# Peptides against a protein of PDB entry 3VZA, part 81

Target 1, 98 residues: chain A of PDB entry 3VZA
Amino acid sequence: RVERLCKSKELFEERLGLEIRRIHNEQLQFIFRHIDHKDPDKPYMFTLSINEQGDYEVTSCTPPLDCISEFQLKVRETNNFSAFIANIRKAFTALSFK
Target 2, 62 residues: chain B of PDB entry 3VZA
Amino acid sequence: AAYVTQLYYKISRIDWDYEVEPARIKGIHYGPDIAQPINMDSSHHSRCFISDYLWSLVPTAW

## One batch from the design tools (peptide; made by RFdiffusion4, then SolubleMPNN)

Design b2_p18_5_s1 (from b2_p18_5, 8 letters changed)
Fold by OpenDDE base, seed 3:
Structure b2_p18_5_s1 (fold): chain B 98 residues (1-98), chain C 62 residues (1-62), chain A 18 residues (1-18)
Amino acid sequence: as target 1 above (98 residues)
Amino acid sequence: as target 2 above (62 residues)
Amino acid sequence: EEFNGPDKDKILQKLLSL
């Protein structure tokens, strides 16, 4: 089971180009790669916490996204975490062409 | 690893087939209305294309 | 539209726990 779970994580990291880390101050770091086809290893990342009210809170975003505050609002309203992450990746992808 | 893999599933709705050779990307994407098989030869595609394709399976509608 | 499920926060809380 442990080996299966480790392999699963590695497959997700490579195939989705998404790494998830736990970092200081009770935050999750989401690191997207495979965004820029000219530089597949270039990271696009944001950090996320759950505040005292139980709401998702984006604590950083690199590079910055104009839409990140709106997405934070949308995920709080809809509770659709999948769409939240997918839309952030879509936004990073759009940014990579600029 | 259990919690993070569960989180990956919550995000992507993808279940991998772990029994195939490394060059084969095989699994199932579970959409709200239909389950779609994934079956790709990784040697035929760039890493970026593979990621873009898989993420294209994930709905962005809120 | 896909719903992440009501238990997603529990998963995140486990990941965020010290």
Scores: peptide ipSAE 0.327, ipTM 0.937, DockQ to the pose 0.077
Fold by OpenDDE base, seed 1:
Structure b2_p18_5_s1 (fold): chain B 98 residues (1-98), chain C 62 residues (1-62), chain A 18 residues (1-18)
Amino acid sequence: as target 1 above (98 residues)
Amino acid sequence: as target 2 above (62 residues)
Amino acid sequence: EEFNGPDKDKILQKLLSL
């Protein structure tokens, strides 16, 4: 089971180009790669926590996204976490072409 | 690793076939409609293309 | 709903707390 879980994590990291880390102060860091086809290893990342009200809160975003506050509102309203992450990746992708 | 893999599934709705050689990207995407198979040769595509393709399977509608 | 529901996803909470 442990071996399978480790393999699963590695497959997701490589194939989705998404790494998920636990960092200080009870936060998750989401690191996207494979965004810029000209620089596949360039990271695009944000950090996420659950605040005292129990809501998802983006605590950082690098590079910054103008739409991140709206996405935070949307995920709080819909609880569609999948769409939340996918839309952030789409926004990072759009940013890479600027 | 159990929790993070669960999170990956919550995000992507992809279940990998773990019994295939590394060069074969094989799995199933479970969307709102019928499940769609994933089956591609990674040697024919860039890392960015593969990621873009897989993410294209994930709905962005709120 | 599988992709959209009012219930909070507790997987993230577990990742943050454990």
Scores: peptide ipSAE 0.305, ipTM 0.935, DockQ to the pose 0.069
Fold by OpenDDE base, seed 4:
Structure b2_p18_5_s1 (fold): chain B 98 residues (1-98), chain C 62 residues (1-62), chain A 18 residues (1-18)
Amino acid sequence: as target 1 above (98 residues)
Amino acid sequence: as target 2 above (62 residues)
Amino acid sequence: EEFNGPDKDKILQKLLSL
């Protein structure tokens, strides 16, 4: 089972170009790669925590996204975490063309 | 690893076929209405194309 | 331990607590 789980994680990381790390102060770091086709290894990142109220909170975003605050509001309203992550990737993709 | 893989599924709704050769990207994306099979030869595509394609399967509607 | 279903917050909380 451990082998399968490790393999699964590796497949997701490579195929989705998304790495998820636990970092200091009870945060998750989401690292997108394969965004910029001219620089596939360039990372696009954000960090996420759950605040004292139990709500998702984006604690950083690099590069910054002007829409990230709106997305945070949307995920709090809908609890659609999948759409939240997918929309962030979409926004990073759009940013890579600027 | 169990928790992070569960998170990946919650995000992508993809279930990989782990019993195929590494160059074959096989799995199923479970959308809200239909299950869409994934079957790609990774050697025929760039890493970015593969990722873009897979993410295109994930709905962005809130 | 395994978390399934719609409770995404619980899954994230578990990940953050590890």
Scores: peptide ipSAE 0.319, ipTM 0.936, DockQ to the pose 0.093
Fold by OpenDDE base, seed 5:
Parts: sequence; C-alpha cells; structure tokens
Structure b2_p18_5_s1 (fold): chain B 98 residues (1-98), chain C 62 residues (1-62), chain A 18 residues (1-18)
Amino acid sequence: as target 1 above (98 residues)
Amino acid sequence: as target 2 above (62 residues)
Amino acid sequence: EEFNGPDKDKILQKLLSL
C-alpha cells in the first residue's frame, strides 16, 4: 500500500503539474507547474490555511492574482474545494499569457 | 502519502490505474454526471498538454 | 520549512474535513 501511495503522489505531481507541501504555521503550499508551455517548470504558487473562524484563508499567492480574494470568498460560500483549486489554475494560466 | 493522495482526489476526482506501463496515462475521472475514462499515450503529448487536458476535466463552476 | 512528524497529517485532515 505504501508503495502504491508513493507512486500515486508522483503520478499526480507529474500529470497534474501540482505539488502539495505542508509548510510552517499549519499551511498547505500548492505549487503549479506546466502552466506556461514555453516554460513548463515555472512555478505558480499559493498557500492556504484555516483561520481561527475555521475558514479557508489564502496566505500567499505568487504571482499575485487579482481574483484570489474572490475565490477565497467563493470557496467559503460553496465549500467547492475542487473548483477553488481549478479556478486558481485557470487564473494562473491566463496570467501566463500576459 | 495517504492524506495527500486523498487531497489529490478531492481536487481532481481522478483515480489512476497503477498497473499500466509508465508511457500510459490511464485512469478514471469521476465527474458529477458520468465517470470518464482516461487513456492517453504520454509519448504523444507534452507535459503541459497532458496537465491542461486533465485539468479541463475538473469543473470550475462553483 | 515543512511540518515535522505527526503534525503533517493532522493539518491535512483539518483541511480535508471542510
């Protein structure tokens, strides 16, 4: 099972171009790659925590996204975490063309 | 690794087939309406294309 | 900068529980 889980993580990281790290102060770091087809290894990142109210809180976003605060509001309202992450990736993709 | 893989599923709704050769990207995407098989020859596509395609399976509607 | 030991899984659990 451990071997399969390790393989699973590697497959997700490579195929989705998404790395997930647990970092200091009870945060998750999401690192997108494969965004810029001209520079596939260029990282696009954000960090996420749960605040004292129990709500998702974006603690950083690099490069910054104008829409990130709205997405934070949306995920709090809908609890659609999948759409939250997917929309962030879409926003990063759009940013890569600017 | 168990929790991170759970998180990947929470995000992507993809379940990989771990029994295939590395050149084959095979799995199932579980959408809200219908399960869609994934079956790609990775040698035919760039890494970016593959990622874009897989993410295109994930609904962005809130 | 990553979490140490058993704290790693607990944080993911909290996020996954939402």
Scores: peptide ipSAE 0.283, ipTM 0.930, DockQ to the pose 0.790

Design b2_p18_5_s2 (from b2_p18_5, 6 letters changed)
Fold by OpenDDE base, seed 5:
Structure b2_p18_5_s2 (fold): chain B 98 residues (1-98), chain C 62 residues (1-62), chain A 18 residues (1-18)
Amino acid sequence: as target 1 above (98 residues)
Amino acid sequence: as target 2 above (62 residues)
Amino acid sequence: EEYTGPDADKILEKLLAK
């Protein structure tokens, strides 16, 4: 089972180009790669926590996204975490074309 | 790793086939209405294309 | 700055519980 879990993580990281890290102060770091086809290893990342009110809170975003605050509001309203992550990736993709 | 793999499923709704050769990307995407099989040869595509394709399966509607 | 141990798992659990 442990071996399967490790393999699963590696497959997701490579195939989705998404790494998820546990970092200090009870945060998760989401690192997108494979965004820029000319530079596949260039990272696009944000960090996430649960604040004292129990709400999703984006604590950093690099490079910055104008839409990140709106997405934070949307995920709090809808609880659609999948759409939240997918929309952030979509926004990073759009940014890479500029 | 248990929690992170669960999180990947929560995000992508993809279940991989772990019994195939490394070059074969095989699995199932569980959308809201349909289950779509994934079956592609990774050697025929760039890493970016593969990722873009898989993410295209994930709905962005809130 | 990796956050290890049971506390690191708790944040994942919290997110998954949403």
Scores: peptide ipSAE 0.346, ipTM 0.932, DockQ to the pose 0.856
Fold by OpenDDE base, seed 2:
Structure b2_p18_5_s2 (fold): chain B 98 residues (1-98), chain C 62 residues (1-62), chain A 18 residues (1-18)
Amino acid sequence: as target 1 above (98 residues)
Amino acid sequence: as target 2 above (62 residues)
Amino acid sequence: EEYTGPDADKILEKLLAK
């Protein structure tokens, strides 16, 4: 089972191009790769925490996204975490074209 | 890695088939209304294409 | 139940816990 879980993580990381890390100050770091077809290894990342009110809070975004604050609001309203992550990736993808 | 794999599932709604050869990307995406089988030969596609395709299965509607 | 549901919160909180 442990081996299966490790394999699962590696498959998700490679196939989705998404790495998830636990980092300092009780945050999760989401690192997207495979965004720019011309530079597949270029990272696009954001960090997330749960604030004292229990709400999702984006604590950083690199490169910055003008839509990230709106997405934070939307995920708080809908609790659709899947759409939240997918929309961020979509936004990073759009940014990579510019 | 139980929690992180659970998180990946909650994000992607993909369940992989772990019993296939490494070059085969096989699994199921569970959408709200329909389950979509995934069955790709990774040697036929770029890493970016594969990722883009898989993410395209994930709804962006809030 | 939503697409991800409240389970995402629980998982995230556990991942964030010290």
Scores: peptide ipSAE 0.270, ipTM 0.924, DockQ to the pose 0.076; fails the geometry check
Fold by OpenDDE base, seed 3:
Structure b2_p18_5_s2 (fold): chain B 98 residues (1-98), chain C 62 residues (1-62), chain A 18 residues (1-18)
Amino acid sequence: as target 1 above (98 residues)
Amino acid sequence: as target 2 above (62 residues)
Amino acid sequence: EEYTGPDADKILEKLLAK
């Protein structure tokens, strides 16, 4: 099972181009790659925590996204974490064409 | 690793087939109404195309 | 054993736990 879990993580990282890390101050870092077809290894990332009120809180976003605050509001309202991550990737993709 | 893999499933709703050769991207995407098979030859596509395709399966409606 | 519940907050809380 441990071997399967490790393989699963590697497959998700490569195929989705998404790495998830636990970082300082009780945060998760989400690192997207495979966004820019001309530079597949260029990272697009944001960090996330749960604040004292129990709400999702985006603590950083690089490069910055104008829509990230709205997405934070939406995920708090809907608790649709899948859509939250997918929309962020979509926004990063759009940004890569500018 | 258990929690992160569960998180990947929560995000993508994809379950991989781990019994196929590495060049084969095979699995199932579970949507709210229908499950769709994934079956790709990775040698025929760029890494970016593969990622874009897989993410296209994930609904963005809130 | 896998956590398959709908509460994404619980998943994140577990991941963030030290």
Scores: peptide ipSAE 0.296, ipTM 0.926, DockQ to the pose 0.089
Fold by OpenDDE base, seed 1:
Structure b2_p18_5_s2 (fold): chain B 98 residues (1-98), chain C 62 residues (1-62), chain A 18 residues (1-18)
Amino acid sequence: as target 1 above (98 residues)
Amino acid sequence: as target 2 above (62 residues)
Amino acid sequence: EEYTGPDADKILEKLLAK
């Protein structure tokens, strides 16, 4: 099962163009690639933690997204983590055309 | 790896078929209405197209 | 809902745990 789990992670990383990393201070880093078709390896990333109240908190976003604060509010209200990540990717995609 | 793969599933709702050749992108997207099969030849598409297509399966409605 | 719920919270918390 360990081998399958490792393969699964690699497939998700490559096919979704999304890497998920644990980083310092109990945070997760989400790194999107395959956003810009002209530069597929260009990273678009944000970091996420659970704050003292137990809520999702975006601790950084590179490049910055004007909508990230609204998305943080929405995910806290809905607990729809899937839509949260998908909307961030959509926002990064829109940003790549500018 | 178990937790991260669980997170990928919670995000994408995709389950891969691990018994196919590496060039075959095969799996199932489990949306709220219907399960959508995924079956692509990766050699026929760019990495960006594949990612865009797969993400298009994920609802963005809150 | 299919894509919502506290399950993601629990998974995330476990991922953040040392």
Scores: peptide ipSAE 0.301, ipTM 0.925, DockQ to the pose 0.076

Design b2_p18_5_s3 (from b2_p18_5, 8 letters changed)
Fold by OpenDDE base, seed 2:
Structure b2_p18_5_s3 (fold): chain B 98 residues (1-98), chain C 62 residues (1-62), chain A 18 residues (1-18)
Amino acid sequence: as target 1 above (98 residues)
Amino acid sequence: as target 2 above (62 residues)
Amino acid sequence: SEFTGPDADSILQKLLAK
Protein backbone atom coordinates (compact mmCIF):
# COMPACT_ATOMS: atom_id res chain seq x y z
CA ARG B 1 0.00 0.00 0.00
CA VAL B 2 2.79 2.40 0.86
CA GLU B 3 4.43 1.74 -2.47
CA ARG B 4 1.15 2.32 -4.24
CA LEU B 5 0.59 5.58 -2.42
CA CYS B 6 4.05 6.79 -3.31
CA LYS B 7 3.52 5.81 -6.91
CA SER B 8 0.16 7.54 -6.91
CA LYS B 9 1.69 10.77 -5.68
CA GLU B 10 4.40 10.61 -8.31
CA LEU B 11 1.90 9.97 -11.06
CA PHE B 12 -0.26 12.89 -10.01
CA GLU B 13 2.72 15.20 -9.73
CA GLU B 14 4.01 14.35 -13.17
CA ARG B 15 0.76 14.00 -15.05
CA LEU B 16 -1.08 16.95 -13.55
CA GLY B 17 2.05 19.01 -13.20
CA LEU B 18 0.98 19.81 -9.66
CA GLU B 19 3.07 19.42 -6.55
CA ILE B 20 1.56 19.84 -3.12
CA ARG B 21 3.82 20.60 -0.20
CA ARG B 22 3.33 21.33 3.44
CA ILE B 23 5.33 24.38 4.37
CA HIS B 24 5.95 26.46 7.46
CA ASN B 25 3.25 28.12 9.48
CA GLU B 26 0.60 25.51 8.70
CA GLN B 27 0.33 26.21 5.00
CA LEU B 28 0.07 24.16 1.86
CA GLN B 29 1.99 25.14 -1.22
CA PHE B 30 0.55 24.27 -4.60
CA ILE B 31 3.11 24.34 -7.38
CA PHE B 32 1.94 24.12 -10.96
CA ARG B 33 4.29 23.24 -13.75
CA HIS B 34 3.64 22.32 -17.36
CA ILE B 35 1.84 25.64 -17.73
CA ASP B 36 4.12 27.36 -20.20
CA HIS B 37 4.69 25.09 -23.16
CA LYS B 38 7.88 26.97 -23.94
CA ASP B 39 9.12 26.49 -20.38
CA PRO B 40 7.40 23.46 -18.90
CA ASP B 41 9.37 23.56 -15.67
CA LYS B 42 8.50 27.15 -14.85
CA PRO B 43 6.60 27.10 -11.56
CA TYR B 44 3.32 28.84 -10.93
CA MET B 45 2.38 28.60 -7.31
CA PHE B 46 0.19 29.71 -4.48
CA THR B 47 0.03 28.98 -0.78
CA LEU B 48 -3.07 28.19 1.17
CA SER B 49 -4.00 28.10 4.82
CA ILE B 50 -7.10 27.73 6.89
CA ASN B 51 -7.56 30.80 9.02
CA GLU B 52 -8.92 31.08 12.53
CA GLN B 53 -12.45 31.17 11.18
CA GLY B 54 -11.88 27.93 9.32
CA ASP B 55 -11.93 29.58 5.91
CA TYR B 56 -9.58 29.02 3.03
CA GLU B 57 -7.06 31.80 2.77
CA VAL B 58 -4.58 32.31 -0.02
CA THR B 59 -1.44 33.58 1.63
CA SER B 60 0.66 34.05 -1.50
CA CYS B 61 0.43 33.73 -5.26
CA THR B 62 3.41 33.77 -7.60
CA PRO B 63 3.05 35.13 -10.14
CA PRO B 64 0.22 37.26 -8.80
CA LEU B 65 -3.28 36.72 -10.14
CA ASP B 66 -5.83 39.50 -10.20
CA CYS B 67 -8.57 36.91 -9.86
CA ILE B 68 -7.16 35.07 -6.86
CA SER B 69 -9.18 37.08 -4.33
CA GLU B 70 -12.34 36.35 -6.25
CA PHE B 71 -11.50 32.67 -6.35
CA GLN B 72 -10.92 32.69 -2.62
CA LEU B 73 -14.35 34.18 -2.19
CA LYS B 74 -15.89 31.65 -4.53
CA VAL B 75 -14.39 28.64 -2.83
CA ARG B 76 -15.57 29.94 0.52
CA GLU B 77 -19.06 30.31 -0.91
CA THR B 78 -19.25 27.05 -2.82
CA ASN B 79 -16.71 24.87 -1.03
CA ASN B 80 -15.82 23.55 -4.48
CA PHE B 81 -12.15 22.98 -3.92
CA SER B 82 -11.73 21.16 -7.21
CA ALA B 83 -13.03 24.12 -9.18
CA PHE B 84 -10.88 26.39 -7.06
CA ILE B 85 -7.66 24.63 -8.01
CA ALA B 86 -8.71 24.14 -11.62
CA ASN B 87 -9.61 27.80 -12.03
CA ILE B 88 -6.30 28.88 -10.58
CA ARG B 89 -4.49 26.69 -13.08
CA LYS B 90 -6.64 28.11 -15.84
CA ALA B 91 -5.74 31.61 -14.73
CA PHE B 92 -2.04 30.77 -14.63
CA THR B 93 -2.34 29.31 -18.10
CA ALA B 94 -3.94 32.48 -19.39
CA LEU B 95 -1.22 34.51 -17.74
CA SER B 96 1.47 32.47 -19.46
CA PHE B 97 0.23 33.67 -22.84
CA LYS B 98 0.57 37.35 -21.99
CA ALA C 1 1.18 10.20 1.12
CA ALA C 2 -2.29 8.89 1.80
CA TYR C 3 -3.70 12.30 2.53
CA VAL C 4 -2.02 14.01 -0.39
CA THR C 5 -3.22 11.36 -2.81
CA GLN C 6 -6.70 11.77 -1.39
CA LEU C 7 -6.38 15.48 -2.03
CA TYR C 8 -5.29 14.83 -5.60
CA TYR C 9 -8.39 12.74 -6.07
CA LYS C 10 -10.61 15.40 -4.55
CA ILE C 11 -9.08 17.91 -6.95
CA SER C 12 -8.93 15.90 -10.15
CA ARG C 13 -11.37 13.05 -9.57
CA ILE C 14 -8.92 10.82 -11.40
CA ASP C 15 -8.15 7.27 -10.38
CA TRP C 16 -5.04 5.84 -12.02
CA ASP C 17 -4.46 2.33 -13.24
CA TYR C 18 -1.24 1.39 -11.50
CA GLU C 19 -0.70 -1.92 -13.25
CA VAL C 20 0.14 -0.65 -16.73
CA GLU C 21 3.52 0.18 -18.21
CA PRO C 22 4.92 3.58 -17.21
CA ALA C 23 4.47 5.06 -20.66
CA ARG C 24 0.74 4.36 -20.58
CA ILE C 25 -1.43 6.95 -18.90
CA LYS C 26 -4.48 4.97 -17.98
CA GLY C 27 -7.20 5.74 -15.51
CA ILE C 28 -10.72 6.93 -14.98
CA HIS C 29 -12.02 10.42 -14.51
CA TYR C 30 -15.15 10.66 -12.43
CA GLY C 31 -17.53 13.51 -12.94
CA PRO C 32 -21.05 14.46 -12.01
CA ASP C 33 -22.34 12.52 -14.98
CA ILE C 34 -20.55 9.68 -16.71
CA ALA C 35 -17.14 8.36 -15.83
CA GLN C 36 -14.62 8.89 -18.59
CA PRO C 37 -11.74 6.53 -19.26
CA ILE C 38 -8.24 7.87 -19.70
CA ASN C 39 -5.93 5.90 -21.94
CA MET C 40 -3.08 7.57 -23.72
CA ASP C 41 0.52 6.92 -24.70
CA SER C 42 2.67 9.49 -22.96
CA SER C 43 5.40 9.09 -25.56
CA HIS C 44 3.09 10.60 -28.14
CA HIS C 45 2.51 13.84 -26.25
CA SER C 46 4.36 16.60 -24.50
CA ARG C 47 4.21 16.94 -20.75
CA CYS C 48 2.28 20.16 -21.14
CA PHE C 49 -0.26 18.62 -23.46
CA ILE C 50 -0.83 15.73 -21.11
CA SER C 51 -1.36 18.04 -18.17
CA ASP C 52 -3.59 20.37 -20.15
CA TYR C 53 -5.66 17.47 -21.33
CA LEU C 54 -6.11 15.99 -17.90
CA TRP C 55 -7.00 19.33 -16.39
CA SER C 56 -9.51 19.87 -19.17
CA LEU C 57 -11.45 17.00 -17.64
CA VAL C 58 -11.88 18.92 -14.39
CA PRO C 59 -14.95 21.17 -14.30
CA THR C 60 -14.33 24.81 -13.53
CA ALA C 61 -17.91 25.72 -12.75
CA TRP C 62 -18.31 26.76 -9.16
CA SER A 1 -22.12 17.66 -5.73
CA GLU A 2 -19.20 15.30 -5.56
CA PHE A 3 -16.95 18.29 -6.19
CA THR A 4 -18.21 20.23 -3.19
CA GLY A 5 -18.45 19.59 0.50
CA PRO A 6 -16.29 19.31 3.56
CA ASP A 7 -14.19 16.47 2.19
CA ALA A 8 -11.41 18.73 1.02
CA ASP A 9 -11.46 20.56 4.33
CA SER A 10 -10.96 17.40 6.29
CA ILE A 11 -8.10 16.30 4.09
CA LEU A 12 -6.50 19.72 4.26
CA GLN A 13 -6.81 19.74 8.02
CA LYS A 14 -5.12 16.38 8.21
CA LEU A 15 -2.34 17.57 5.95
CA LEU A 16 -1.87 20.67 8.06
CA ALA A 17 -2.10 18.87 11.37
CA LYS A 18 1.03 18.87 13.49
Scores: peptide ipSAE 0.403, ipTM 0.941, DockQ to the pose 0.076; fails the geometry check
Fold by OpenDDE base, seed 5:
Structure b2_p18_5_s3 (fold): chain B 98 residues (1-98), chain C 62 residues (1-62), chain A 18 residues (1-18)
Amino acid sequence: as target 1 above (98 residues)
Amino acid sequence: as target 2 above (62 residues)
Amino acid sequence: SEFTGPDADSILQKLLAK
């Protein structure tokens, strides 16, 4: 099972181009790659925590996304974390064409 | 690793087939309608295409 | 929706917990 879990993580990282890291101050870092087809290894990142109120809070976004605050509101309202992550990737993808 | 892989599933709803050769991207996406098989030859596609395709399976409706 | 629920939060809490 341990071996499968390790393999699973690697497959998700490569195939989705998404790396998830735990970083300081009880935060998760989500690193998207494979966004820019001309530079597949270019990272697009955001960090996430759960604040004192128990709400999802985006603590950073690189590069910045104008829509990130709205997405934070939406995920708090809907608790649809999947859509939250997918929409962020979609936004990063759109940004890569700028 | 267990928690992060669980999170990947919660995000993507993809379950990989871990018994196939590395060049084969095989799994199942469990969407809101019916389960959709994933079966790709990675040698036929760029990394970006593969990722874009897989993410296209994930609904963005809130 | 199918993608909504406390499960993701629970996983996130575990990942964020020290």
Scores: peptide ipSAE 0.408, ipTM 0.942, DockQ to the pose 0.076
Fold by OpenDDE base, seed 1:
Structure b2_p18_5_s3 (fold): chain B 98 residues (1-98), chain C 62 residues (1-62), chain A 18 residues (1-18)
Amino acid sequence: as target 1 above (98 residues)
Amino acid sequence: as target 2 above (62 residues)
Amino acid sequence: SEFTGPDADSILQKLLAK
């Protein structure tokens, strides 16, 4: 089972182009690759925490997204974490064309 | 790694088939309506295309 | 590893509990 869990993580990282890391101060770092087809390894990333009120809080976003604050509001309202991550990737994709 | 894989499922709603050969991307996406099979030959596509395709399965409606 | 619930200290566990 441990072997399968490791394999699962690797499959998700490669196939989704999404790496998830736990970093300091109880934060998660989400690193998207495979965004720019001309530069597949270029990272697009944001960090996330859960604040003392229990709400999702984006603590950084690189490159910056003008929509990230709205997405944070939306995920707090809907609790749709899947849509939250997918919309961020969509926004990064749009940014890569500009 | 259990929690991380659980998080990947929370995000993508994809369950992989781990018994196939490495070049085969096979699994099931559990969408809000009906589950859809995933079955791709990775050698036929770029990494970016594969990722874009898989992410296209994930609804963006809030 | 086993998921324990919303009182977990880890960010991963907290997130999965939401």
Scores: peptide ipSAE 0.545, ipTM 0.939, DockQ to the pose 0.278
Fold by OpenDDE base, seed 3:
Structure b2_p18_5_s3 (fold): chain B 98 residues (1-98), chain C 62 residues (1-62), chain A 18 residues (1-18)
Amino acid sequence: as target 1 above (98 residues)
Amino acid sequence: as target 2 above (62 residues)
Amino acid sequence: SEFTGPDADSILQKLLAK
């Protein structure tokens, strides 16, 4: 079962091109790769915390996204975490073409 | 790894088939309407194409 | 593992509980 969990994480990281790290001060770092087809290993990342009010808070975004504040508002309103992450990836993808 | 794999499911709604050969990307995406099977030969596609395809299964509507 | 068991302050647990 432990072996299965390790394999599961590896499969998700490679297939989705998404690495999730726990970093200092109880934050999560989301690292997207496979965004730029000409440079598949180029990272696009953001960090996330839950503030004292219990709300999702984006603490950094590299490269910056002009839509990230709106997405933060949307996920707080809808609690649709899946759409939140998917929309961020979509925005990073659009940015890679500019 | 239990919590991070749960988070991956929360994000993607994908359940992998762990019994197939490594080159086969097989699983199920559980969308709001119909569950969609995933069955790809990874040797036929780039890493970027595979990721783009899988993410295309995830709804972006809030 | 980096993502260990019961921790009331763990962001992973908090996030998954939402």
Scores: peptide ipSAE 0.537, ipTM 0.940, DockQ to the pose 0.406

Design b2_p18_5_s4 (from b2_p18_5, 8 letters changed)
Fold by OpenDDE base, seed 3:
Structure b2_p18_5_s4 (fold): chain B 98 residues (1-98), chain C 62 residues (1-62), chain A 18 residues (1-18)
Amino acid sequence: as target 1 above (98 residues)
Amino acid sequence: as target 2 above (62 residues)
Amino acid sequence: EEDTGPDKDKILEKLLSL
């Protein structure tokens, strides 16, 4: 099982270009790559935590996204975490063309 | 790793076929309607194209 | 950034409970 889990993680990281890390202070770091076709290894990342009210909170975003606060609101309203991550990637992709 | 793999599924709704050769990207994407197969030869595509394609399967509607 | 241990924390609990 351990071998399968490790393989699964590696496949997702490479194929989705998304790395997920558990970091200090009970946060998750999401690192997107394969965004810029001219620089596939360039990272686009954000960190996520749960605030005292139990709500999702984006604690950092690099590069910054104007829409990140709106997406934070949307995921709190809908609990659609899949759409949350997908929309962030879409926004990073759009930013890479500027 | 168990938690992370669960998160990947929650995000992407993709289940990989782990029994195929590394060059074959094979799996199933589960959506609200009909599950769709994934079956790609990675040697025919860039890493960025593959990622873009797979993410295109994930709905962005809230 | 240094990762945390294997214990389930609040963020993971919320995400995996959905």
Scores: peptide ipSAE 0.487, ipTM 0.935, DockQ to the pose 0.644
Fold by OpenDDE base, seed 2:
Structure b2_p18_5_s4 (fold): chain B 98 residues (1-98), chain C 62 residues (1-62), chain A 18 residues (1-18)
Amino acid sequence: as target 1 above (98 residues)
Amino acid sequence: as target 2 above (62 residues)
Amino acid sequence: EEDTGPDKDKILEKLLSL
């Protein structure tokens, strides 16, 4: 089971180009790669926590996204975490073309 | 870790077939309406293309 | 990554409750 879980994680990391890390202060770090086809290893990342009100809060975003605050609002409203992550990746992708 | 694989599923809604050759990307994406089989030969595509394709399966509607 | 044990962070609890 442990081996399968490890393999699963590795498959997701490679195939989605998304790494998820637990970091200090009860945060999750999401690291996207495979965004820029000219630089597949370039990381695009954000960190996420739960604030005192129990709401999702983006604590950092690198590179910065002008839409991240709106997405934070949307995920709070909809609780659609899948769409939240997918939209962030989409935004990073768009940014990579600039 | 169990929690991270659970997160990946919650995000992507993809279940992988773990019992195929390493170069084969095989699984199922579960959308709200229809399940979409995934079956790719990774040797035929760039890493970025593969990722873009898989993410294209994930709805962005809130 | 190594598993930190049975206890989950608040964010994980929220996410996994979805």
Scores: peptide ipSAE 0.490, ipTM 0.934, DockQ to the pose 0.425
Fold by OpenDDE base, seed 5:
Structure b2_p18_5_s4 (fold): chain B 98 residues (1-98), chain C 62 residues (1-62), chain A 18 residues (1-18)
Amino acid sequence: as target 1 above (98 residues)
Amino acid sequence: as target 2 above (62 residues)
Amino acid sequence: EEDTGPDKDKILEKLLSL
């Protein structure tokens, strides 16, 4: 089971170009790679926590995204975490073409 | 790593086939309508193309 | 990868409905 879990994580990291880390102060860090086809290893990342009200809160975003506050609102309203992550990746992709 | 794999499924809705050779990207994407097979040779594509393709399977509608 | 320990964080509890 442990071996399968480790392999699963590695496959997702490589194939999706997404790394997920637990970091200090009860936060998750999401690190996207494979965004810029000219620089596949360039990281695009954000951190997420739960605030005092119990809502999702983006605590950092690098590089910054103008749409991140709207996405935070949308995920709070819809609870569609999949769409939240996918839209952030889409936004990072668009930013890489600037 | 257990929670991470659960998160990956929650995000991507992809279940990998772990019994195939490393160069074969094989699995199933469970979308809202129909389940679609994933079956591609990684040696025929760039890492970025593969990631873009897989993410294209994930709906962005809220 | 930074691991904060075996306990589940609030964020994980919300995401995974623990």
Scores: peptide ipSAE 0.494, ipTM 0.936, DockQ to the pose 0.508
Fold by OpenDDE base, seed 4:
Structure b2_p18_5_s4 (fold): chain B 98 residues (1-98), chain C 62 residues (1-62), chain A 18 residues (1-18)
Amino acid sequence: as target 1 above (98 residues)
Amino acid sequence: as target 2 above (62 residues)
Amino acid sequence: EEDTGPDKDKILEKLLSL
């Protein structure tokens, strides 16, 4: 079981180009790669926590996204975490063309 | 890595076939309407193309 | 960046409860 879980994680990391890390202060770090086709290993990342009210809060975003505050609002309203992550990746992709 | 794999499924709604050869990207994407099979030869595509394709399966509607 | 401990984080509880 452990072996399968480890393999599954590795498959997701490579195929989605998304690494998820538990970091200090009860935060999650999401690291996207495979965004810039000219530099596939260039990371695009953000960190996420739960604030005192129990709501999702983006604590950092590198590179910065103008839309990240709106996405934070949307995920709080809808609880659609899948769409939240997918939209962030889409935004990073768009940013990579600038 | 149970929590992490659960998060990946929550995000992507993809279930991998982990018993196939590494060069074969095989799985199922579970969308709101239809489950769609994934079956790609990774040797025929760039890493970026593969990722872009897989993410294209994930709805962005809130 | 330092990894969190083995305990389940509040954020994970929220995410996995949905």
Scores: peptide ipSAE 0.487, ipTM 0.934, DockQ to the pose 0.617

